Peptides against a protein of PDB entry 4Y8H. Designs and how they scored, part 28

Target 1, 196 residues: chain A of PDB entry 4Y8H
Amino acid sequence: TSIMAVTFKDGVILGADSRTTTGAYIANRVTDKLTRVHDKIWCCRSGSAADTQAIADIVQYHLELYTSQYGTPSTETAASVFKELCYENKDNLTAGIIVAGYDDKNKGEVYTIPLGGSVHKLPYAIAGSGSTFIYGYCDKNFRENMSKEETVDFIKHSLSQAIKWDGSSGGVIRMVVLTAAGVERLIFYPDEYEQL

## One batch from the design tools (peptide; aimed at target 1 K33 S46 G47)

Design b2_p22_5_s3 (made by RFdiffusion4, then SolubleMPNN; from b2_p22_5, 13 letters changed)
Fold by OpenDDE base, seed 4:
Structure b2_p22_5_s3 (fold): chain B 196 residues (1-196), chain A 22 residues (1-22)
Amino acid sequence: as target 1 above (196 residues)
Amino acid sequence: SEIDKILEEARKKAKETGLSYD
């Protein structure tokens, strides 16, 4: 898995590969590594598909309840719920989560929750087995307050590099753009990103 | 607080789904 979320001028973009691995079997699919937990709060998931899906489902349910009672939750609130679940279950699950969201007050925010259940607010985050191959690239090329197009390009190149080196990453590159304008889903195919 | 209530409910839900909070 290769996942990342990047804050930019107008919000935040999440990105992920789509490869799934079951034992020695590798399948290229359009998998749900980018998961909605609220209208403009999403997460990237790595680790156990079952574990992370369960966590995301729980978060989504409670954010829906929150919304009905108090209005739209902040991204920080969502991250706190993720953190609690991941920390309290750290010995019984394998989960790496990146939480990303947009609201008018806080704009785009990214929170990374690695194994162990700590939480870190960052301008951008990368995770998954493929992330180890792109720390250098991302550090070199990330800039704050990029345009949407620059950010899409940054994520595309980053994940492309991760996929090149990580056998557990591949397939299509999916992105979700969260801004004041709404939610936009993007997809890029190997024929495009392999040439980068 | 609001978040505390959410977390409490999340713990309950986690138990129902098989996650451990022990």
Scores: peptide ipSAE 0.022, ipTM 0.633, DockQ to the pose 0.070
OpenDDE base, seeds 1, 2, 3, 5: peptide ipSAE 0.179, 0.159, 0.030, 0.177; ipTM 0.777, 0.769, 0.688, 0.805; seeds 1, 2, 3, 5 fail the geometry check

Design b2_p22_5_s4 (made by RFdiffusion4, then SolubleMPNN; from b2_p22_5, 13 letters changed)
Fold by OpenDDE base, seed 1:
Structure b2_p22_5_s4 (fold): chain B 196 residues (1-196), chain A 22 residues (1-22)
Amino acid sequence: as target 1 above (196 residues)
Amino acid sequence: SEIDKILEEARRLREETGLSYD
């Protein structure tokens, strides 16, 4: 798995590959590792598909309740709910989560929640087995307040490199763009990003 | 609780299928 979320000038973009592992083999099944928990709060999932889906479902439920009582939750609030669930159930879960969201007050924000249930706010985050191959590239090429196009290119190149070297990553690259304008889904196929 | 049931189901699915996002 190769997942990442990147804040930029107008919001935040989440990105993920689509390869999955079942048992002792790697499957090229198209799977969406980007999951909505609120209108403009999404997450990237790594680890157990079942565990991370359950966590996301629970968070979505909590955020719906929160919205009914207090209004739209912040990304930080969402990250806190994720953190609590991951920390309290760390002995029973295999989950790595990147939470990303946009709101008019805080703009784009990214929170990474690695296995164990700690939470870290970052301008961008990478995770999954493929992330080990792109720490250097991301550190070198990330810039604050990039344009949408620059950020898409940054994520595309980053994940392309991760997929190139990580046998557990592959398939399509999916992205979700969160801005004041709304939510946009992007998809890029191997024949495109393998040439980068 | 409902949350406990969701987590238990997730555990069962994980052990049964081995599906993961590594």
Scores: peptide ipSAE 0.192, ipTM 0.818, DockQ to the pose 0.816
OpenDDE base, seeds 2, 3, 4, 5: peptide ipSAE 0.323, 0.158, 0.312, 0.336; ipTM 0.828, 0.722, 0.814, 0.836; seeds 2, 3, 4, 5 fail the geometry check

Design b2_p22_6 (made by RFdiffusion4)
Pose (drawn by RFdiffusion4):
Structure b2_p22_6 (pose): chain A 196 residues (1-196), chain P 22 residues (1-22)
Amino acid sequence: as target 1 above (196 residues)
Amino acid sequence: EEYFGNKDEEIAAMEELEERLS
């Protein structure tokens, strides 16, 4: 997989490829790796498809219950629920999860949760097997407080390279935009991003 | 089993990310 989340001026954008792998076989070329756990708290999934889906479903359940009792959870709270599940079950899980959300007070936030269940709050995060190939590119090109269009381009160009080199990434590039204006889903096809 | 990439590569990438962030 190739996944990333990026904070910017108005909030945060999540991005991902759409490839699911069963060996070298592409079990699903149009996978949606960007998953809602609350209205404006979403995650990017990497690692085991089964593990990350099971985790996301539980987290969505906890946050729905949290909302019923205490109102809207913070992005940090959502990341904490993911961590609790990933850390406490680290022996049995293969889950690399990036958590991103929008709060009117806190604006855009990104938390990355690698394999061991540790939590890292970052301006942007990249993960998945394809992310190794774009550490150099992303570190060179990321800046804080980018516009929406600049952020879409950064993600588009970054994942385009990760897909180019990583055989375990491909298909379409999906993005989810999180701002005070609501939630926007974006999709970019190979004929556009390949020749960038 | 299905993964969003090669299982060993996914694991290695996650370990590498944790090392980088430490």

Design b2_p22_6_s1 (made by RFdiffusion4, then SolubleMPNN; from b2_p22_6, 11 letters changed)
Fold by OpenDDE base, seed 2:
Structure b2_p22_6_s1 (fold): chain B 196 residues (1-196), chain A 22 residues (1-22)
Amino acid sequence: as target 1 above (196 residues)
Amino acid sequence: DLFYGDKAAEIAASLALEKRLS
């Protein structure tokens, strides 16, 4: 898995590859690792598909309950719920989560929750087995307040590089753009990103 | 990757590095 979320001028973009595995088999399939937990709060999932799906489902439930009682939750609130679940169950879960969201007050925000259940607020985050190959690239190329197009390109190039080196990553690159204008889903196929 | 039953060690190693650098 190669996943990342990047704050930019107008909000935040989440990105992910789509490869999954079962046993020793690497499946080249279109799998969505970007999961909605609220209208403009999404997460990137790495690790156990079952574990991360369960966590995301629980968070979604909590945020729906929260909304009914208090209104739209902040991204920080969502990250806190993720953190609590991951930390309290760290010995029974294999889960790495990046939480990203947009709201008018805080704009785009990114929180990374690695294995173990700590939480870190960052201008951008990378995770998954492929992330180990692109820390240097991302550090050199990330800039604050990029345009949407610059951010899409940054994520596309970053994940492309991760996929090149990580056999556990591949397939399509999916993105979710969260801004004041709404939610936009993007998809990029190997024919495009492999050439970068 | 996102896995069903395997790849735990590889993912854990990656996430451990992420934890140190974040």
Scores: peptide ipSAE 0.126, ipTM 0.538, DockQ to the pose 0.434
OpenDDE base, seeds 1, 3, 4, 5: peptide ipSAE 0.101, 0.113, 0.028, 0.119; ipTM 0.488, 0.642, 0.467, 0.647

Design b2_p22_6_s2 (made by RFdiffusion4, then SolubleMPNN; from b2_p22_6, 12 letters changed)
Fold by OpenDDE base, seed 5:
Structure b2_p22_6_s2 (fold): chain B 196 residues (1-196), chain A 22 residues (1-22)
Amino acid sequence: as target 1 above (196 residues)
Amino acid sequence: DVFYGDREAEIAASLALEKRLS
């Protein structure tokens, strides 16, 4: 898996490859590892598909209840719920999650939650087996307050490199753009990103 | 179990990330 989320001038963009495996076999080439937990709060999932889906379902339900009682939750609140679930169940779960969201007050925010259940707020986050190959690239090329187009290109190039070197990553590159204007889903195919 | 990636590689990467951020 290769996943990432990047804050930028107008909000935040999540990105992911689409490969899943069962044992030594590729189970699905075009899975969606980007999951909505609220209108403008999404997550990237790595590790066990079942574990991460269960966590996301619980968070989504929690945030729906929160919304009905208190209004739209912050991204930090969502990350806190994820953290609580991941930390309290860390001995029984294999889950790596990046939480990203947008709201008018806090703009785009990114929180990464590794296997141990800690939570870290970052300008951008990368995770999954493919992330090992792109720490250097991302460190050198990330800039704060990029445009949407610059950020899409940054994510596309980063994940392309991760997929190139990580046999456990591949398929299409999916992105979700979260801004004041709304939610936009993007998809990029191997014929495009492999030539980068 | 269906995994997003190789199980051992995903676990190793996540543990490394946690150490990096601690």
Scores: peptide ipSAE 0.592, ipTM 0.935, DockQ to the pose 0.896
OpenDDE base, seeds 1, 2, 3, 4: peptide ipSAE 0.584, 0.592, 0.590, 0.590; ipTM 0.933, 0.934, 0.934, 0.934

Design b2_p22_6_s3 (made by RFdiffusion4, then SolubleMPNN; from b2_p22_6, 10 letters changed)
Fold by OpenDDE base, seed 3:
Structure b2_p22_6_s3 (fold): chain B 196 residues (1-196), chain A 22 residues (1-22)
Amino acid sequence: as target 1 above (196 residues)
Amino acid sequence: EEFYGDKAAEVAASRALEARLS
């Protein structure tokens, strides 16, 4: 898996590959590792499909309940719910989560939650097996307050490199853009990103 | 089990991330 989330001038963009495995086999299947937990709060998932889906489902429920009582939750609140679930169940979960969201007050925010269940707020985050190949690239090329187009290109190039080197990553590159204007889903296919 | 990536590699990457952010 190769996943990332990047804050930018107008909000935040999440990105993910789509490769999945079953047992010892890499499945030729397109999966969606970008998961909505609230209108403008999403997550990137790595690790066990079932584990991360269960976590996301529970978080979505909590945020729905929160919304009914208090109004729209902050991204930090969502990250706290993820953290609680991941930390308390860390011995029984194989899950890596990046939480990203947008609201008018806090703008785009990114929180990364590794296996141990710690939570870290970052201007951008990368995770998954493919991330180890692109730390250098991302560090060199990330800039704060990029435009939407610059950020899309940054993520596309980053994930393209991760996929190139990580046999456990591949398929399409999916992105979700979260801004004041709303939610936008993007998709990029191998014939396009492999040329980068 | 359906898995996003290689299990061992995903675990290793996540542990490395934990160490990096500690």
Scores: peptide ipSAE 0.604, ipTM 0.941, DockQ to the pose 0.845
OpenDDE base, seeds 1, 2, 4, 5: peptide ipSAE 0.589, 0.594, 0.583, 0.602; ipTM 0.938, 0.938, 0.936, 0.941

Design b2_p22_6_s4 (made by RFdiffusion4, then SolubleMPNN; from b2_p22_6, 12 letters changed)
Fold by OpenDDE base, seed 4:
Structure b2_p22_6_s4 (fold): chain B 196 residues (1-196), chain A 22 residues (1-22)
Amino acid sequence: as target 1 above (196 residues)
Amino acid sequence: KLFYGDEEAEIAASLALEKRLS
């Protein structure tokens, strides 16, 4: 898996490859690892498909309850729910999560939650087996307050490199853009990103 | 078990990330 989320001038963009495996077998080439937990709060999932799906479902449920009682939750609130679930169940889960969201007050925010269940707020985050290959590239190329187009290109190039070197990553590159204007889904195919 | 990646590689990457952020 290769996943990332990047804050930018107008919000945040999540990105992911689409490969799912069981052992040495590629079970699904077009998996969607970008999951909605609220209108403008999404997550990137790595690790066990079942574990991360269960966590996301529970978070979505909690945020729906929250919304009914208190209104739209913040991204920080969502990250806290993820943290609680991941930390309290860390011995029984194989899950790496990046939480990203947008609201008018806080703009785009990114929280990364590795296996141990700690939570870290960052300007951008990368995770998954493919992330190990792109720390250098991301460190050199990330800038705060990029444009949407610059951020899309940054993510596309980053994930392209991750996929190039990580046999456990591949397929299409999916992105979700979260801004004041709404939610936008993007998809990029190998014929395009392999040339980068 | 179905993974979004290789289990061992995913675990290793996440542990490395956790260590880096600690």
Scores: peptide ipSAE 0.650, ipTM 0.945, DockQ to the pose 0.945
OpenDDE base, seeds 1, 2, 3, 5: peptide ipSAE 0.641, 0.638, 0.647, 0.618; ipTM 0.943, 0.942, 0.944, 0.938

Design b2_p22_7 (made by RFdiffusion4)
Pose (drawn by RFdiffusion4):
Order: structure tokens, then C-alpha cells, then sequence
Structure b2_p22_7 (pose): chain A 196 residues (1-196), chain P 22 residues (1-22)
């Protein structure tokens, strides 16, 4: 997989490829790795498809219950629920998860949760097998407080390279935009991003 | 089994990068 989340001026954007792998076989070329756990708290999934789906479903359940009793959870709270599940079950899980959300007070936030269940709050985060190939590119090209269009381009160009080099990444590029204006889903096809 | 093509080794290696940026 190739996945990333990026904070910017108006909030945060999540991005991912759409490849699911069963060996070298592509079990699903149009996978949606960007997953809602609350209206404006989403995650990017990487690692085991089964583990990350089971985790995301539980987290969505906890946050729905949290909302019923205490109102809207913070992005930090959502990340904490993911961590609790990933850390406490680290022996049995293969889940690399990026959590991203929008709060009116806190604007855009990104938390990355690698294999061991540790939590890292970052301006942007990249993960998945394809992410190794774009550490150099992303570190060179990321800046804080980019516009929506600049952020879409940064993610598009970054995942385009990760897909180019990583055989375990491909298909379409999916993005989810999180701002005070609501939630926007974006999709970019190979004929557009390949020749960038 | 189905995965998003990311192994445990990949995730372990990436963790170093994430810690360096944290």
C-alpha cells in the first residue's frame, strides 16, 4: 500500500492508492483505503486488510458511543482509541494506520500509528510499503500551510511516485478532503497521474 | 490472505522514519 495524510491552511487531506494484494496477484484494483470513523475523523489503512477493517469498525463504534454520551470527540481522542487497540494487541495485528481529522478549534491534525502501536502527531505522515520511495521527495517538497490545490498536487505527485516504484501500490489515487466546508472525495486515474 | 501489500518488516522500518520526524 501507499498512504498519506497532509495538514494545510484550511484543514487536512488524506490520500491512498487502491491496490489490494494477495501475493503478486492484485485481489482488488479499486480498494478504498480511506475510512470514516466519524463525520470529520478519517483514517488511512495499511498492512493487513482484515486487521485494519476490524480495528476501524471497533473505533467507529467507540466514537459513535462517545458521541452519544459526550458529544463530538477530538481527533486526538480518535487516535488514542486506535492506539489502545493497536498497542494492546500488537502481537496479533499488522496495522499501519494514519488518523486525520478536522476540529474547528484545532483545524487539521494528523496522527500516525506504526506497527508497535506508538502514536506520533505530525504535520504530514506517509506510510505503507510504497512510502519508502518518497521519503526523499516528500521531505523536499512539503511546506506548512499549503493551499488546497497545492496539497492535492503534493499528494498526487507523491503517491504517483510511490505507485511507480512500488509493485504493491497502484490503481487509482483516492483522496479525502477535511475542512470546515464538509467532506470531499477526490479520485485520480492512471492516465492523469502516471505521466506527471 | 489479503493485504494492502505492506509487510511487518516494512512497518518496522518505517517506524524509524516516523520517529525521526516526530
Amino acid sequence: as target 1 above (196 residues)
Amino acid sequence: SETFGTTRDDLENQENYVKSKS

Design b2_p22_7_s1 (made by RFdiffusion4, then SolubleMPNN; from b2_p22_7, 10 letters changed)
Fold by OpenDDE base, seed 1:
Structure b2_p22_7_s1 (fold): chain B 196 residues (1-196), chain A 22 residues (1-22)
Amino acid sequence: as target 1 above (196 residues)
Amino acid sequence: METYGTTKEDLEEQEKYIESRA
């Protein structure tokens, strides 16, 4: 898995590869590792497919309830719910989650929640087995307040490099763009990103 | 078990890395 979320001038973009594995084998099934928990709050999932899906489902429910009672939750609130679930169940979970969202007040925000259930707010986050190969690249090339196009390119190049070196990453690159204008889904195929 | 290819060991290493930068 190679996943990341990047804040930029107008919001935040999440990106993920689509490869799944069973044991030591690459599975034929294409998996979407970007999951909606609220209109403009999404997450990137790494680790156990079942564990991370269960967590996301619970968070989605909590945020729906929250919305009914208090209005639209902040990204920080969503991250807090994720954190509670991951921390309380850390002994039984194999999960790494990146939470990203947009609202008019806070703009784009990214929170990373690694295995132990800690939470870290960052301008961008990378995770998954492929992330180890691109820490240097991302650190070198990330800039604050990039344009949408610059950010898409940054994510595409980053994930392309991760996929190149990580046998557990591959397939299509999916992105979700969260801005004031709404939600946009992007997809890039191997024929394109392998050439980068 | 279906996974995204990220092992527990990978996650542990990631956690250490993130915490070291925080």
Scores: peptide ipSAE 0.436, ipTM 0.883, DockQ to the pose 0.815
OpenDDE base, seeds 2, 3, 4, 5: peptide ipSAE 0.410, 0.429, 0.406, 0.429; ipTM 0.875, 0.879, 0.872, 0.881; seeds 2, 3, 4 fail the geometry check

Design b2_p22_7_s2 (made by RFdiffusion4, then SolubleMPNN; from b2_p22_7, 11 letters changed)
Fold by OpenDDE base, seed 4:
Structure b2_p22_7_s2 (fold): chain B 196 residues (1-196), chain A 22 residues (1-22)
Amino acid sequence: as target 1 above (196 residues)
Amino acid sequence: METYGTTKEDMEELEKYIKEKA
């Protein structure tokens, strides 16, 4: 798995590969590593699919209840709910989760929740088995307040490199763009990103 | 305006891609 979220001028973009592994079997298919928990609050999930899906479902439920009582939650609020759930279940979880969201007040925000249930606010975050291969690349190439197009290219190149070296990453590259304009899904295929 | 695809839509696009490259 290779996942990342990147803040940019107009909001935030989440990106992920689509490879699924079951034991020694590797399948190149479209998977839901980018998961909606609220209209403009999403997460990237790595590790146990079942465990992280359960957490995401609980968060989604809590945020719906929150919305009905208080209005749209902030990304920070969503991240705090994730943090608490991950901390409470840390003994049973092998998961890295990145929370990303957009609102008019805070713009695009990214929160990373590594194993152990801590939470860190960052301008961008990477996780998954493929992230090990691209820390240096991302550090060298990330810039604050990039355009949408620059950010898409940054994520595409980063994940392409991760896929190249990580046997547990592959398939298509999926992105979700969160801005004032709404939510946009993007997809990129191997013939395109393998040549980068 | 929000425009986001479903998993089904993504799979259809992937299948189309595979067929075109076969």
Scores: peptide ipSAE 0.042, ipTM 0.569, DockQ to the pose 0.022
OpenDDE base, seeds 1, 2, 3, 5: peptide ipSAE 0.035, 0.037, 0.036, 0.035; ipTM 0.583, 0.612, 0.561, 0.577; seeds 1, 3 fail the geometry check

Design b2_p22_7_s3 (made by RFdiffusion4, then SolubleMPNN; from b2_p22_7, 12 letters changed)
Fold by OpenDDE base, seed 5:
Formats: structure tokens, sequence, C-alpha cells
Structure b2_p22_7_s3 (fold): chain B 196 residues (1-196), chain A 22 residues (1-22)
């Protein structure tokens, strides 16, 4: 798995590959590692698909309840709920989660929650087995306040490199763009990103 | 059971990376 979320001038973009593994086998089934927990709050998931789906379901329900009582939650609030669930279940949980969201007050924000249930606010985050191959590339090429197009290219190139070297990553690259204008879903196929 | 590939080693490297940027 290779996942990442990147803040940019107009909001935040989440990106993920689509490869899954079942037991000892690599499956080429297209899967969605980008999960909505609120209108403009999404997460990237790595580790156990079942474990992270359960967490995301709980968070989504919590945020829906929150919205009905208090209005739209902040991205930080969502990250706090994820953090608590991951921390309390850390002994029995295999989960790496990146939380990203947009609101008019805070703009685009990214929170990473690695194993253990800590939470870290960052301008961009990478995770998954493929991330180990692109730390240097990302640090070298990330810039704050990029355009949408620049950010899409940055994510596409980063994930392409991760996929190249990580056997547990592959398939299509999916992205979700969160801005004031709304939510946009993007997809890129191997024929495109393998040539980068 | 479906998994999204990650290893303990990768997570440890990620943790160190995050700490270095915080």
Amino acid sequence: as target 1 above (196 residues)
Amino acid sequence: METYGTTKEDMEELAKYIESRS
C-alpha cells in the first residue's frame, strides 16, 4: 500500500494505490483505500482492511451525530476520534491512517496516525509499505501552497515511484480533492503513471 | 482477510520520519 495526503493552496488532496493482498497472495482487484468520514473529511487507510474499515465506520457515525448536534466538525476533531480509537486498540490493531479535510476556517489539513495511535499534524503525510521508498523524493519535491495541478503531479509521481519498488502497491492511483468548491475524484491508470 | 501492505519496519521508519519533521 502507498497512501498520502498533501495540503496545497486551495485545500488538500488524498492519494492511494489500489492493490490488495489476501493471505499470501497479491490481488489485482481495484480497492478503495480513500474513505469518506464526512463531506470534506476523508482518510487514507493502510494495514488491515477490516480493522481500518471498522474504525472509519465508527468515526463516520460519530461525526454524523456530532453534525446533528453541533454542526460541521473540524478536521482536528475527526483526527482526535481516530486517534482515540487507534490508541485504545493499539495492542490488537494493525492500522495506519491519514486523516485529511477542508473547511473554510482551517483550509486544508493533514493528520497522520501511525501504529500506536499517536497523532501528528503535517503539511503532507505518506504511509504504507510503499512510503519507505519515497521519503527522500517527497522531502525534495514538496512545496507549500502548490496549485491543484502541481499537487496532483506531485502525488502521481510520488505514488508512481512507491509502486515501482513496492510489490504490495499497484493498480490504479485514486485521488480525492477537497476544496471550497467541493469534492473531486480522480483516477490514473498504469499506462500513464508507469511512464513517469 | 484483506490487507493493505505494510510492515513493522516500515511503520518504524515512518515514525522516525514523522518525528524528524515535527
Scores: peptide ipSAE 0.034, ipTM 0.463, DockQ to the pose 0.695
OpenDDE base, seeds 1, 2, 3, 4: peptide ipSAE 0.026, 0.010, 0.030, 0.044; ipTM 0.395, 0.340, 0.373, 0.479; seed 4 fails the geometry check

Design b2_p22_7_s4 (made by RFdiffusion4, then SolubleMPNN; from b2_p22_7, 11 letters changed)
Fold by OpenDDE base, seed 2:
Structure b2_p22_7_s4 (fold): chain B 196 residues (1-196), chain A 22 residues (1-22)
Amino acid sequence: as target 1 above (196 residues)
Amino acid sequence: EETYGTSKEDLEELAKYIESKS
């Protein structure tokens, strides 16, 4: 798995590969590791597919309830719910989650929640097995307040490199762009990103 | 179990956790 979320000038973009594995086997399944928990709050998931899905479902429910009572939750609020669930269930949970969201007040925000349930707010985050291969690239190439196009390219190149080296990553590259303008889904196929 | 590959950091933390329970 290779997942990342990147804040930029106008919001945040989440990106993910789509490969899944079952034990030591690469599953013949293309999955969406970008999961909506609120209109403009999404997450990237790594680790146990079932565990992370359960967490995301619970968070989504909480945020729906929150919305009905208090209005649209902040990304920080969403991250706190994720964090609490991951921390409280760390004994039985294998989950690495990146939470990203946009709101008019805070703009794009990224929170990474590694195994154990800590939470870290970052301008961008990478995770998954493929992330090991792109720390250097990302550190070198990330810039704050990039344009949408620059950020898409950054993510595309980053994930392409991760996929190149990580056998547990592959398939399509999916992105979700969260801005004031709304939500936009992007998809890039191997024929395109392998040439980068 | 279907999994999404975990990061090096996660694996290290998991290893420490397992070790602590041994």
Scores: peptide ipSAE 0.209, ipTM 0.689, DockQ to the pose 0.284
OpenDDE base, seeds 1, 3, 4, 5: peptide ipSAE 0.042, 0.029, 0.079, 0.081; ipTM 0.485, 0.634, 0.605, 0.605; seeds 1, 4 fail the geometry check

Design b2_p22_8 (made by RFdiffusion4)
Pose (drawn by RFdiffusion4):
Structure b2_p22_8 (pose): chain A 196 residues (1-196), chain P 22 residues (1-22)
Amino acid sequence: as target 1 above (196 residues)
Amino acid sequence: SELNEELKEAFEYDTDPDKEYL
């Protein structure tokens, strides 16, 4: 997989490829790796498809229950629920998850949760097997408080390279935009991003 | 950076060819 989340002026954008692998075989070329756990708290999933889906479903359940009793959870709270599950079950899980959300007070936030269940709050995060190939590119090109269009381009160009080099990444590039204006789903096809 | 190197290695994992991975 190739996945990433990026904070910017108005909030945060999540991005991902759409490839599911079963060995070298592409079990699903149009996978949606960007998953809602609350209206404006989403995650990017990497690693085991089964593990990350089971975790995301539980987290969505906890946050729905949290909302019923205490109102809207913070992005930090959502990330903490993901951590609790990933850390306490680290021996049985293969889950690399990026949590991103929008709060009117806190604006855009990104938390990355690598394999061991540790939590890292970052301006942007990249993960998945394809992310190794773009650490150099992303570190060179990321800046804080980018516009929506600049952020879409950063993510498009970054994942385009990760897909180019990583055989375990491909298909379409999906993005989810999180701002005070609501939630926007974006999709970019190979004929556009390949020749960038 | 140090944190980037750590995170880069922290996101490595093995895959089972009979199972599905993202």

Design b2_p22_8_s1 (made by RFdiffusion4, then SolubleMPNN; from b2_p22_8, 8 letters changed)
Fold by OpenDDE base, seed 1:
Structure b2_p22_8_s1 (fold): chain B 196 residues (1-196), chain A 22 residues (1-22)
Amino acid sequence: as target 1 above (196 residues)
Amino acid sequence: SALQEELRKAFQYTTDPSKEFL
């Protein structure tokens, strides 16, 4: 897996490859690793497909209950719920989660939750087996307050490089853009990003 | 908690090598 989320001028963009592995870690299935937990709060998933889906389902339900009682939750609140679930179950869980969301008060925010269940707020985050290949590229090329187009290009180039070197990453690149204007899904195919 | 118990049930087979990984 190669996943990332990047804050930018108008909000946040999540990105992911689509490769899924089984058994001897052979890629055999295409999966959507970008998962909605609230209207403008989404997550990137790495690790066990079943475990991360279960966590996301619980968070989605919790945020629905929260909304009915208190109104729209912040991205920080969502990250706190993820953190609690991941930390309390860390001994039985294989999950790496990036939480990203947009609201009018806080704008775009990114929280990364690695396997141990810690939580870190960052201007951008990368995770998954492919992320090890792109730390240098991302550090060099990330800028605060990029445009939507610059951010899409940054994510596309980053994930393209991760996929190039990581056998556990591949397929399509999916993105979700979260802004005041709404939610937008993007998709890029190998014939496009392999040439970057 | 009730939430922790539900999670425990969901994750008890997390080490199964036949499971899909992302």
Scores: peptide ipSAE 0.374, ipTM 0.743, DockQ to the pose 0.297; fails the geometry check
OpenDDE base, seeds 2, 3, 4, 5: peptide ipSAE 0.372, 0.349, 0.343, 0.357; ipTM 0.759, 0.743, 0.737, 0.740; seeds 2, 3, 4, 5 fail the geometry check

Design b2_p22_8_s2 (made by RFdiffusion4, then SolubleMPNN; from b2_p22_8, 7 letters changed)
Fold by OpenDDE base, seed 5:
Structure b2_p22_8_s2 (fold): chain B 196 residues (1-196), chain A 22 residues (1-22)
Amino acid sequence: as target 1 above (196 residues)
Amino acid sequence: SELNEKLKKEFQYSTDPSKEFL
């Protein structure tokens, strides 16, 4: 897996590859690793598909209850729920989560929750097995307050590089753009990103 | 999702979801 979330001028963009593995086999399934937990709060998932889906389902339910009682939750609130679940279950859980969201008050925010259940607020985050190959690239090329187009290109190039080197990453690149204007889903196929 | 089903036709291998790793 190669996943990332990047804050930019108008909000935040989540990105992910789509490859899934089963045991020793690379399954070329086009998995959706970008999961909605609230209208403009999403997560990137790495690790156990079942574990991360279970966590996301619990968070989604919790945020729905929260909304009914208190109104729209902040991205920080969502990250806190993820953190508690990941930390409390760390001995029985293989999950790497990036939480990203947009609201009018806080704009785009990114929280990374690695194995162990710590939480870190960052301007951008990368995770998954492919992330190890792109730390240097991302550090050199990330800029604050990029345009949407610049951010899409940054994510596309970053994930393309991760996919080139990580056998556990591949397929399509999916993105979710979260802004005041709404939610936009993007998809990029190998024919495009392999040439980058 | 409908999108996943469409894309699975292009890339899919059958796997046991309980053992899937991302």
Scores: peptide ipSAE 0.414, ipTM 0.740, DockQ to the pose 0.252; fails the geometry check
OpenDDE base, seeds 1, 2, 3, 4: peptide ipSAE 0.385, 0.403, 0.386, 0.405; ipTM 0.734, 0.747, 0.748, 0.737; seeds 1, 2, 3, 4 fail the geometry check

